# Designs tried in a protein design run: peptides against a protein of PDB entry 2AKA. Part 181

Target 1, 299 residues: chain A of PDB entry 2AKA
Amino acid sequence: MEDLIPLVNRLQDAFSAIGQNADLDLPQIAVVGGQSAGKSSVLENFVGRDFLPRGSGIVTRRPLVLQLVNSTTEYAEFLHCKGKKFTDFEEVRLEIEAETDRVTGTNKGISPVPINLRVYSPHVLNLTLVDLPGMTKVPVGDQPPDIEFQIRDMLMQFVTKENCLILAVSPANSDLANSDALKIAKEVDPQGQRTIGVITKLDLMDEGTDARDVLENKLLPLRRGYIGVVNRSQKDIDGKKDITAALAAERKFFLSHPSYRHLADRMGTPYLQKVLNQQLTNHIRDTLPGLRNKLQSQL

## One batch from the design tools (peptide; made by RFdiffusion4, then SolubleMPNN)

Design b2_p25_7_s3 (from b2_p25_7, 14 letters changed)
Fold by OpenDDE base, seed 5:
Structure b2_p25_7_s3 (fold): chain B 299 residues (1-299), chain A 25 residues (1-25)
Amino acid sequence: as target 1 above (299 residues)
Amino acid sequence: SAEEFAKKLAELFEEIDALIAKLQE
């Protein structure tokens, strides 16, 4: 069963190499959320490294196929520069930015052409995610006024696919009823069968308020439920706070919080990673016969 | 090339078949 995710990775690479990402409905997890929802922090916490572009506005401007592979060694590889092993994750960040700019230019435009990044690490479970641009209503730089719709159209290319699971990332310190992630998920998955909810910024909620009802799957029920996480603050990121220390603080947060203590074993980034690995593996297993038949028709 | 891609797809197909067989055990 451990070979299922790597197999799909090889399929993703093959289709990406020919620029035909839409030809197969590959089992995958698309990550969706508004700008500043905490998506990048969640993904970086899986790896335990700072490697994603940061900044104000739209930081992800191309889909990033992030392939996490459990390995005895730690390094990254890009599909567009085969044979080059990156051990410095700052160089990984720079390569993402450079490759993004190569295609989109310097105008902060977007492109639907994915970047394929594989990260080998002893600290990860096998997991593939497609990080998508953050939903926004405000254009930045030389972006056209309709950038919101361009991003939405890009997201729809992924999340409308039947074999696409949706990781919907929403901040708890904002009105969850107005979550961009949950709205788009509800639009394409009205029965909540393909959506996994992630609630970030639980530590930034006003005193006397909590997201217990959401996390208990009572407010906006999803078949696959919700998982709360606590990411590093922007101050902590700028101060280069260690991710390991942040994960310990996250655990402490859930254990000590009166509203979340009873859920603590089903919360936090490590649990999220485990759940996503299991969900993706099972999803691949369930879809593999259909994938086989589709692939056969292309031979 | 298209030929190389076709070959790769054929290899992946065989891998999928092998995995399906294992999962059905």
Scores: peptide ipSAE 0.172, ipTM 0.779, DockQ to the pose 0.659
Fold by OpenDDE base, seed 2:
Structure b2_p25_7_s3 (fold): chain B 299 residues (1-299), chain A 25 residues (1-25)
Amino acid sequence: as target 1 above (299 residues)
Amino acid sequence: SAEEFAKKLAELFEEIDALIAKLQE
């Protein structure tokens, strides 16, 4: 079971190298959410490093295939620059920005061509995620006026695939009924079979309100349920607050909150990572016979 | 190259086949 995710990673790399990544319908998890929903913070919390581009508006402008691999060493590698090992995660961030700008230019446009990043770390479980551009309604800067639809079309290329699981990231301090992530998930997965809900910004909810009903899977039921997380604030990120300290604060938040205390062992970033690892592993197992047959037809 | 890719796919196929067999035990 432990070798299933790495095997799919090798397939993913092979098909990406020839520009045919979408053809095989590989088992994967696509991450979807509105701008500022907290997607980047969730991914960085898995790694325990700051390595994703930051800024206003649309930050992720190309799909990022993030392959986490449990290892005794810590370093990153890009598929587009094989043989170069990154140990400084600031350099990883800069490489993502440079590679994005190389393809999209300075107009803050988007491209459907993935960036493949593998991170080896003793602090991660084996897990592959595809981070997608945040959904937006309003173009920022020199973005094309139809950027909303370009992003939507890009997301649909991933989330419509039958073997794609959907990590729908929604902020708790906004109306969840209007969540862009949950809307797109419902459109392509109306029975909620492929969708995992993540609720961010639970610490930013109005006093006297909570997301208990959502987290208990009672309001908008998903077969795979919901997991709440608490990310670092923008101030904390700018102040270089340690991710380990932030994870401890997240645990304390759930344990100390009257509405979430009973759920605390099934909440938080570490639990989310564990659940995603297990669900992806099981999903690969279930899809592997079909994948074998498809691969055989290409030999 | 196309040949290198074909070889890689063949190797991956054998790995998948072996894993399926193992999972069925």
Scores: peptide ipSAE 0.187, ipTM 0.786, DockQ to the pose 0.658
Fold by OpenDDE base, seed 4:
Structure b2_p25_7_s3 (fold): chain B 299 residues (1-299), chain A 25 residues (1-25)
Amino acid sequence: as target 1 above (299 residues)
Amino acid sequence: SAEEFAKKLAELFEEIDALIAKLQE
């Protein structure tokens, strides 16, 4: 079972190299969410490093195929610069920005061409995620006025695929009924079979309110359920607050909260990572016969 | 190259085929 995700990673790399990423319908998890929903923080918490671009507006402007690989060593590699090992994750961030700008220009435009990043770490489980541009209605910089629809069209290229699982990231301090992530997920997965809900910013909810009903899968039921997380604040990120300390605080939050204490063992970033690893592994297993047949037809 | 890609696909196919066989045990 440990070899299933790495196998799909090799397939992803091979097809990315020839520009045929969209045709294979590989088993994968696409990460969707509105601007500032907390997607980047979730991904960085998996790695335990700050390595994703930050800022106002659309930060992710190309799909980022993030391949996490459990390893005895810690380093990153990009498919577009093979042979270069990055041990400084600040340099990883800079490379993502540079490679994004190389293709999209300086106007903060978007491109459907993925960046493939592999991170080796002793602190990660094998997990591949496709981080997609955040949904937004507000163009920034020189973005075209229809940027919302361009992003949507890009997302649809991924999330409409039958073998694509959807990690829908929604902030708890906003109306979940209006969650961009849950809306797009419902559109392409009306039965909630492919969608995993992530609820961020639980610590920022108004006093006297909680997301218990959502987290218990009672309000907007998904077959794969919901997992709540508490990310670092932007202030904490800017202040370089340690991710390990933040994860400890997250655990404390769930354990101490009257509404979430009973769910605490099924909440938090470490649990999310475990669940995603398991679900992706199982999903690959289930789709592998179909992949075999498809590959055979291309030989 | 196209030839290198084809070779890689063939290798990946064999790996998948082997994994399927293992999963069926």
Scores: peptide ipSAE 0.205, ipTM 0.795, DockQ to the pose 0.657
Fold by OpenDDE base, seed 3:
Structure b2_p25_7_s3 (fold): chain B 299 residues (1-299), chain A 25 residues (1-25)
Amino acid sequence: as target 1 above (299 residues)
Amino acid sequence: SAEEFAKKLAELFEEIDALIAKLQE
């Protein structure tokens, strides 16, 4: 079963190369959430490197197909830059920004054309995620006034697909009933069959409040449940706090918190990565016969 | 090219078929 995710990666690359993103409903995980929900931090914590664009407003402006591959070596490759190996993850960040600007221009517009990034690392499990632009209601810079709807339409192209799992990222320090991620997930997955909830910013909740009921899957039940994570603060990111140290702090947070101690073994970024790897692998296995039949009809 | 893509799809189909066979064992 270890080769199922890499197989889907090859399919994704093949379809991306011809510009046909929608011809096959590939088993994948789309990451959705509002701006500043912590999506980028979750993805960087999986890799253990700072490599995603940072800034105010909409940072992700194109879908990023992030293919994590467990390997003895650590490097990144872009589908649009075949043969170039990136060992400096700062250069990876710069390439994402440059490639985004090449297609969208300097007006901070969005494009539905994905960037395919593969990261080889001994510190990752095999996992493919599609990072999507953060949902926003407020245009920034030279963005068009209808940017909210453009982002929504882009997200819908992914999350409406039957074989798309949805990683809904919501901050705990905001009203979860108003979570943009959970709203869009419920719209396209009303039975909660395809949605995995991630709750970020648990360390930023007001004193005397907790997200226990959500994490125990009692408030807004999802079949695939919720996983809480604690990301680095913006101060920690700016201070270049080591991700390994941040992961240790996350573990300590869950173990020491009275409301979360009993859930600690089913919380945190490492557990999330394991769950996503397993769920994606199983999902690929279940959908592969149907995918085979569709491919056969195109041959 | 369309031909190159068709070839790649055929290769991937064979890989998928082989994996399905293994999963059914």
Scores: peptide ipSAE 0.185, ipTM 0.783, DockQ to the pose 0.646

Design b2_p25_7_s4 (from b2_p25_7, 13 letters changed)
Fold by OpenDDE base, seed 1:
Structure b2_p25_7_s4 (fold): chain B 299 residues (1-299), chain A 25 residues (1-25)
Amino acid sequence: as target 1 above (299 residues)
Amino acid sequence: SAAEFQAKLDELFKEIDELIEKLKE
């Protein structure tokens, strides 16, 4: 069971190396959300390092296949530069930016060509996520006017696949009924079978309001439920607030909040990571026989 | 190379088959 995620990782790497067969329906988790929904922060919290590009507008401009691997050592590797071990996660960030710019140019365009990043760490569970560009309606900088549709089309290439689980990241301080993540998830998964809801920015909700009903899966039911998280604020990120400290603060938030205290053991980044690991593992298990047959037929 | 890729796939298929068998237990 422990080898299932690494096995799929090797498949992902193999197919990515040859230009990736878009027809392959690999069991994976695609991360979707609007701009500034907190996707990058969630991923960084899993690793416990700052390693993703930051900035205004869309940060992720290529799909990032993030393969987390539990290991005794901490380092990162890119598929496009095999053999190079990155131990400085600032260098990881720079490499992502450089590799993105190499393909997309300097106009902040997007490309459907994935970046494959593997992170080894003693602090992670085995988990593979595909971070996708944040949905936006407004082009920034020199982006093409149709960037919204380009992003949407890119997302659809992943989330329409039957074996793709969807991690829908929505901020709580915005109207959840208008969540870009939940909208796209509902479009491709109307019965909520493949979607895991993540609610960010719970700490930024207006006084007297809460997302209890959502987190209890009562408002917009998903089979796989919702998990609330509290990410570092932009101020915290700029101030280089330690992720470990942020995780402690997150735990404290849920434990001390009247509306979330009873859910605290089923909330937070560590719990999310655990759930995703389990969900992905089980999903791979369930799909592996069919995957084997599909792979054989496509060769 | 194509040959290297095929070899890699063959290895992966072997691993998949082994895992499938384990899952049946």
Scores: peptide ipSAE 0.085, ipTM 0.727, DockQ to the pose 0.740
Fold by OpenDDE base, seed 3:
Structure b2_p25_7_s4 (fold): chain B 299 residues (1-299), chain A 25 residues (1-25)
Amino acid sequence: as target 1 above (299 residues)
Amino acid sequence: SAAEFQAKLDELFKEIDELIEKLKE
């Protein structure tokens, strides 16, 4: 059923073009997590390219609808720049920044108006994710003092929708019980039916500690379980470590770690991408008949 | 335009219906 995700992508684009995204309950995956939880790195690892804005504080300031499409060619397209194909992913990053600033200004404010980015690549599975601003409690720069609540309100516009799956990204080197991602997920999905847990920074845990119980879905059970990943460190990024090498290192990490070896085949970025593709596809299949009727009634 | 949008939606609904039928097989 390879065509289901692309079909929903076309729906997303159509409704985005008329500014009606907020009112639609399209089957999608919203990515949530605290600042520096590793969300951007996970998304870039799916694509195999560096293309997302980087920095301190709130980097994602508008929802980014990231549509990954398996293709024989590699390029990106923005909905707001029709007809322009980006083959340099640095230019993609710059366009995201420019388009964000165009709407939010230079004060590091946020906007609920999404950016729609489609990436064609032979290295991706069909997958659509909505990257949302990272949750924060501390305003930076010229951000308004209520930025925390503005972000929360924005996230709630997505994660409260029944057809929205939640990719909750939490770092392993922090107390999982205090994870911003899991807190918001629990608030809107108390039974854990729509939430997929991603545990990042497993390589940064203190010696003698591990997240085995979390990854085995024994500590804070989710119906859809948890997947651990190891992202590139900032040092690796600065050192020009390519994503392919990072993925190999991630595989080695899980295979060689005594606490994770038995889980290695169900961990890592490639497995996460596969699981998300499958879950989204199945979710679309299950919701599409009802969605068709609902959309028709709203016209 | 509104007309263009409606035309696009009609096309998409057609595709959805076709996919739904395939899923029933």
Scores: peptide ipSAE 0.078, ipTM 0.721, DockQ to the pose 0.799
Fold by OpenDDE base, seed 2:
Structure b2_p25_7_s4 (fold): chain B 299 residues (1-299), chain A 25 residues (1-25)
Amino acid sequence: as target 1 above (299 residues)
Amino acid sequence: SAAEFQAKLDELFKEIDELIEKLKE
């Protein structure tokens, strides 16, 4: 059962090679959230490396299929340049930026064509995520005036699929009732069957306030529940603060906080990785027989 | 058993691989 995720990775690669990646209802997890919600930080914390584009405005402009594979070696590989092993994750970031710019041009537009990135590491669990552009209402730079709707349409191509799980990333220091991630999830998953909630920026909440009711699944209940995380600050990222140290600080935060201490063993980035690995594995097991039948019917 | 499950999975993926090849045609 532990090899189910790598098996689906091979399917993803095969479908990408024939240009049908967006049309297949593969068991996968799509990551959705507003701009600056902390999506990129969560993904980098899984890998333990800085490798995603950074900047103001829309950073992710193409879907990124991120395939994490537990291995004795540490390196990255892109589907569009097979055989090239990246051991410097700064070069991985540069390749993502270059490949994005090659397709979108200089206007900072978006493209629905995925980038497929596989990361081998001894520090990851087997896990595949599709990172999607952050939702925004305000165009930046030379972006088209309808960029908000373009992003929404792109997200809908993934999250409307029945076999797609939704990782909804929301910041705790904003009104959760107005979360872009939870709104789009509720639109396509009104019963909350496919949605996993991630609450970021718990350390940035006003003194005397907490997200306990949300994390206990009492305020906006999801079948798959909520997991709180604490990401590095932008200052820490710019200063290249070690991710291992940040994960230790996250653990300390939950253990020392009066409102979260009792939840500490079910919070944080390491627990999130474990939960996502288990949920995706089980989801693949349940959906794969049906997927075979669907593929057969398309021939 | 775990072995039986793996065998069934391998068979399923063999079929899926064959289907993928047909989709390339």
Scores: peptide ipSAE 0.055, ipTM 0.624, DockQ to the pose 0.048; fails the geometry check
Fold by OpenDDE base, seed 4:
Structure b2_p25_7_s4 (fold): chain B 299 residues (1-299), chain A 25 residues (1-25)
Amino acid sequence: as target 1 above (299 residues)
Amino acid sequence: SAAEFQAKLDELFKEIDELIEKLKE
């Protein structure tokens, strides 16, 4: 079972190398959410490193296939620059930005061509995620007025696939009923079979309010449920707060909160990572027989 | 090359088949 995710990784790499990524229904998890929903922070918390582009507006402009691999060593590799091992995650961030700009230009355009990044770390579970551009209503740079629809079309290439699980990231301090992530998930997964809800910014909710009903799966039910997380604040990020310390603070938050303490063992970034690993593994297992036949027919 | 790609695919298919058989146990 431990080899299932790496196997799919090899398939992803092989098909990416020949430019046929868009036509494959590989078992994978697509990450969707609005701008500033906290997607990047969730992913960085998995790795325990700052390595994703940051800024205002659209920072992810190409799909990022993030392959996390448990290893005794810590380094990153890109499919587009084989043989180069990155040990400085700041350089990883710069490479993502450079490779994005190489294809899209400097006008903040988008491209559906994925970047494949593999991260080896003793701090991760085997997990592959496809980070997608954040949904937005506002063009930035030289983006066309219809950038919203371009992003949506790109997302649809992934989330409409039957074997694609959807990690829907929504902030708790916004109206969840209007969550871009949950809206797109509901559109392509109306029965909530493929969607995992992540609720961020629980620590930023107004006093006297909580997301208990959501987290208990009572408000907008998903078969795979919801997991709440608390990411570093922008101040913490700017102040270079250690992710390990942030994870401890997250644990403390759930344990001490009257509305969440009973859920604390099923909340937080470490639990999310575990759940995603398990769900992806099981999903691959369930889809592998059909995938084998389908792949053979496409050769 | 196309030949190298095919060889890689064949290897992957073999691994998939082996895993499928293990999953049946």
Scores: peptide ipSAE 0.070, ipTM 0.711, DockQ to the pose 0.745

Design b2_p25_8_s1 (from b2_p25_8, 11 letters changed)
Fold by OpenDDE base, seed 5:
Formats: sequence, C-alpha cells, structure tokens
Structure b2_p25_8_s1 (fold): chain B 299 residues (1-299), chain A 25 residues (1-25)
Amino acid sequence: as target 1 above (299 residues)
Amino acid sequence: SAAALAAAQQELDAVAAEYERLLAL
C-alpha cells in the first residue's frame, strides 16, 4: 500500500504539465501556518537536509509540491528540469529561490503556480506535501499591501478541496486559540475531519506552562489529533547543527518533560512522518476510485 | 493542447491499472 503515494505523484506531474494542478481535487496534504510557525523546519527534518529557502518574512512564495520517495539513493529532481539530479541540497535551495524569482520577480510577490520537487532518500517514507506560503498580516519589502489576502486566496484554492488534508502548523509559544493555521483549518473543516495539528516550539514555552491539553486533544479537538515536535532553533540552523542530533534532542525533550513523557511515543518528527504516510496512503486508497471516475468524465 | 490532454488520460489509465494491481496484492 505504500506505493499508492507514487501513483498520485504521477498524476500530480501529469496535471502540472497541462497547467491544471490547482483546480484538481487530488488526495494531498496541504501545509498551512503563520510565518515562522516552523513549517519549513518540519519538512527539512523529514528529509534530514537543509534545502528550503530561509529568511525573514514570507520565505515560501509559491506552492511547493514536495514528493518524498523512499529510495536506496539520495537525490532531488525538479519537474521543471527533468533529468537533472541534485545531490547537493544547497543547490536544491538555490533552484527553489531561482525558480521562485523567475515567476514572481524580485519584489517578494507570490504566485499560485506550484514548484514540483521530488526527493529520493533512504531516510524518508513515501510522503507528498504541498508547502504553502506562510500567513502574514504585514507586507515586507516591495510586497503589495493586499499580500495577506493574496496568500489567503492561494491557500483557499488548496484547503477547500474535499480530498485535501490539512497539516496545520502552530507554535506553542504563541496563543494557540489565535493560531492562523487552526483558524483557516476550522473555517474550511469545521468538524475537524481533514485537519492534522502540528505543535512546534514546545521547548520555547514559558516556565510552568505546557501544551498538554492541546496535545491530548482536549482544548481544540481534531479527529486526526495533534503531534508535538521540537525543531532546531534559528541559531542551530544558522550554525548548521546536524538534524540527526536535533531529532535525538527532540526525543529526549519529550521523554524528560513531566507533562509530555506519557505522550512521548506519539510525539516527535519520526512519529509525525509515519502518521502522515499512513494517513495519506489510506486517504488515497479511499478517494482514488471516486477521483478516477470524476476525472474520466471531465477529460 | 489535445496532445497534453491525451497524455494525461493515458497516465490516468496507467495509474488506475496499477492501483487495481496494488489492491489485489
């Protein structure tokens, strides 16, 4: 059954080639969250490489269809430059930046046109995610004053689709009731059927506070629940701290924390990756027959 | 283009056949 994700990847690639990717209700996981919520760090922790653009403000400016494929070899390939194998993940980062700037220009604008990136690695499970621009209320640089609404409209193109699962990324060191990710998820999924909560920055919470009630699904119930993760600090990222060492520190955090110890086997990046693989696989199995019939009637 | 639509239909049919094969395993 793990091979169902590569089948949907073939459909994504075929429909991207015809320019219709945004209009199709493909079984997928859209990643949503405010700026600096930790979305890019979660995705990089799955790969075990630094490969996403970094900086202040809106870093992701186009949808990134990230196709993780378990393989004996480690390399990346872009749909826009087929046959070029990237083995240096810094070159992957530079290609994302260059391809983003090619379409959006240098004004830090956004575009709804996806970038399709496939990463082959022995360290990943089969998993496809659509990384979306971070929600913001404050334009930066030469961004248009309506950039908040442009981002929202772009996100809505994905998250309103019936077959779209929502990975809602929220930082624990901010008021979770005010989380942009959970707000947009609740707007389009009011029953919490399609939403998976990710809680980042659990290590940055004030002393004597914890996110236990959220992680136990008591505060803002989601049918698919919440998973806590601990990402590298910005200092650790800038210092090129090894992701494997960070994942070991994450495991130690959950095991040592009085409020999270009992949840530790259902927390952390490796568990999140496993859950997302399983949920996406099951979702594809359940939705693909109906999608086939719909697509055959439209073509 | 008509050629791109035909290619997408062929890929859909190939994916559907492989899906049925994987569910039978």
Scores: peptide ipSAE 0.252, ipTM 0.831, DockQ to the pose 0.765
Fold by OpenDDE base, seed 3:
Structure b2_p25_8_s1 (fold): chain B 299 residues (1-299), chain A 25 residues (1-25)
Amino acid sequence: as target 1 above (299 residues)
Amino acid sequence: SAAALAAAQQELDAVAAEYERLLAL
């Protein structure tokens, strides 16, 4: 069953080539969250490499279809430059920036046209995610004044699709009731059937506070529940702290924290990756027959 | 293009055949 994700990757690539990417209800996981919610750090922790653009404001300006493939070798490939293998993940970051700027120009505008990135690694499970632009309310630099609405409209193209699962990324050190990720998820999935909650920044909560009730699915219940993660701090990223060391620190955090110790085996980035692989595989199994029938009727 | 649509249909059929194979295992 682990091979179902690579099959959908082939469909994603084929449909990307015909320009119909946003219109097809492919079984996928869209990643949503406010700016600085920790989305990019979660994705990099899956790969074990620094490869996503970083900075202030809107970093992701095009949808990034991130296809993780378990392999004996470690390299990346872009759909827009077939046959080029990237082994330096800094070059992957630069290619994402260059390909983004090629379409959006210098004004830091957004485009709904996806970038398709495949990463082969011995350290990943098969997993495909669509990283979406971070929700923002304040235009930065030369961004259009309506950028908030443009981002929202772009997100809606993905998250309104019935076969789209939603990875809602929310920081624990902010009011979860005000989470942009959970708000948009509740708008398009009011019954919480398609939404998986990720709670970041658990290590940055005020002393004497915890997210236990959230992680136990008691505060804002989702059918698919919540998974807490501890990402590298910006200082750790700037200091080039090894992701393997960060994953060990995350495990130690959950095991040592009085409020989270009993949940520790259902928390952290490795568990999140496993759950997403299983959820996506099951979702593909259940949806692919119906998708085939719909596509055959439209062609 | 009609050619791109035909290629997408062929890929869909190939994926569907492989899907059925994987479910039979």
Scores: peptide ipSAE 0.239, ipTM 0.824, DockQ to the pose 0.778
Fold by OpenDDE base, seed 1:
Structure b2_p25_8_s1 (fold): chain B 299 residues (1-299), chain A 25 residues (1-25)
Amino acid sequence: as target 1 above (299 residues)
Amino acid sequence: SAAALAAAQQELDAVAAEYERLLAL
């Protein structure tokens, strides 16, 4: 069963090459969240490298199909430049920025055309995620005034698909009832069948407050539940704090916190990665037979 | 292109065959 994710990766690559990505209901996990919700930090913590664009604005402006593959070697490869192996993850970041700007132009607009990135690493589980642009209400730079709606329309192309799982990323230091990620997830998945909640910034909550009721699935119940994570601070990122040290600090946070100690074995980035691998593998197993039949009728 | 569609169909068939093999193990 561990090899099912690589099979779907081959389908994703084949369909990306023919430009039909929008019409295919592939078993996938779409990552949704507000701007600065911590999406990019969660993805980088899976890889153990800094490789995603960073900034104060809309950073992700195209869908990023991130294919993590467990391997004895560490390198990245883009579908648009097949055969070029990237071993420097700063060059991976620069290639994402360049390929984004090539399609969107200089106006910092968005495009629904995915970037396909495969990362081989000994530190990852097999996992494919589609990182989507962060939801925002405020245009930045030369962005069109309707950029909020353009982002929503782009997200809807993914999250409305029946075989799309939704990784809803919400910060704990903001009103969770007002979470953009959970709102869009509830709109397209009202029964909470396809949604996995991720709660970031648990370390940035006010003293005497906690997200225990959320993490225990009592406040806003999802069938697939919630997983809390602690990302590096912006200061830690700027200071080039090692991700391995950050993962140890995350583990210590959950173990030491009175409200979270009893949940600590079901929290943190390593547990999230394991859960997502298992959820995606099971989802592929259950959906691929139906997808085969549908595709054979359309081709 | 018709050639790209044919290549995608071949990959689909190959993936489907491998999926059936993996489920039989």
Scores: peptide ipSAE 0.259, ipTM 0.834, DockQ to the pose 0.771
Fold by OpenDDE base, seed 2:
Structure b2_p25_8_s1 (fold): chain B 299 residues (1-299), chain A 25 residues (1-25)
Amino acid sequence: as target 1 above (299 residues)
Amino acid sequence: SAAALAAAQQELDAVAAEYERLLAL
């Protein structure tokens, strides 16, 4: 069953080449969350490399289809630059920025046209994620005043699809009842069947507070539950703290914390990656027969 | 293009055949 995700990647690439990528109900995981919720840090922690654009405001301005493929070699390839192998992940970051600016211009606008990035690595499980622009209420720079609604409309193109799973990323150091990720997930998945909760910034909660009831699935129940993670701080990123050292610190955090110790084997980035691989594989198995029948009727 | 649609159909058929093989294992 480990080969089902690569099969869907071949379909994604074929449909991207014909311009139909946004209209297809392919089995996929869309990543949603507010600005600064920690989405980019979760994705970089899966790869073990710094490769996503960073900055203030809306950093992701196009959907990023991130195809992780377990391989003996480590390199990246873009669908728009087939045959070019990237081994420097800083060049991957620069290519994402350049390809984003080529389509959106200099105004920091958004585009619904995906960037397709495949990463081969011995350190990843087979996993495909669609990183979506962070929800915001505040325009930055030359962004249009309606940018909040443009982002929302873009997210809705993905998360309304029946075969789309939703990775809802929420920071623990903010009111979880007001989480933009959980709100949009509840709107399109009111029964919580397609949503996986990720709780970031557990290390930044106020003294005497914890997210135990959320992580135990008692406060806002999701069928697929919640997974807590601890990302690198901005100081750790600026200081070029190694991701492997950060993953060891995350494990230590959960094991040492009185409220989370009993959950520690069901928390952290490595466990999240395993759960997402299993959930996506099972979802592809269940949905691919129906998708085949639908596609054969449209061609 | 008609060629792009034909290529997409061939890829769908190849994926479907591989899916059936993987389910039979």
Scores: peptide ipSAE 0.242, ipTM 0.831, DockQ to the pose 0.754

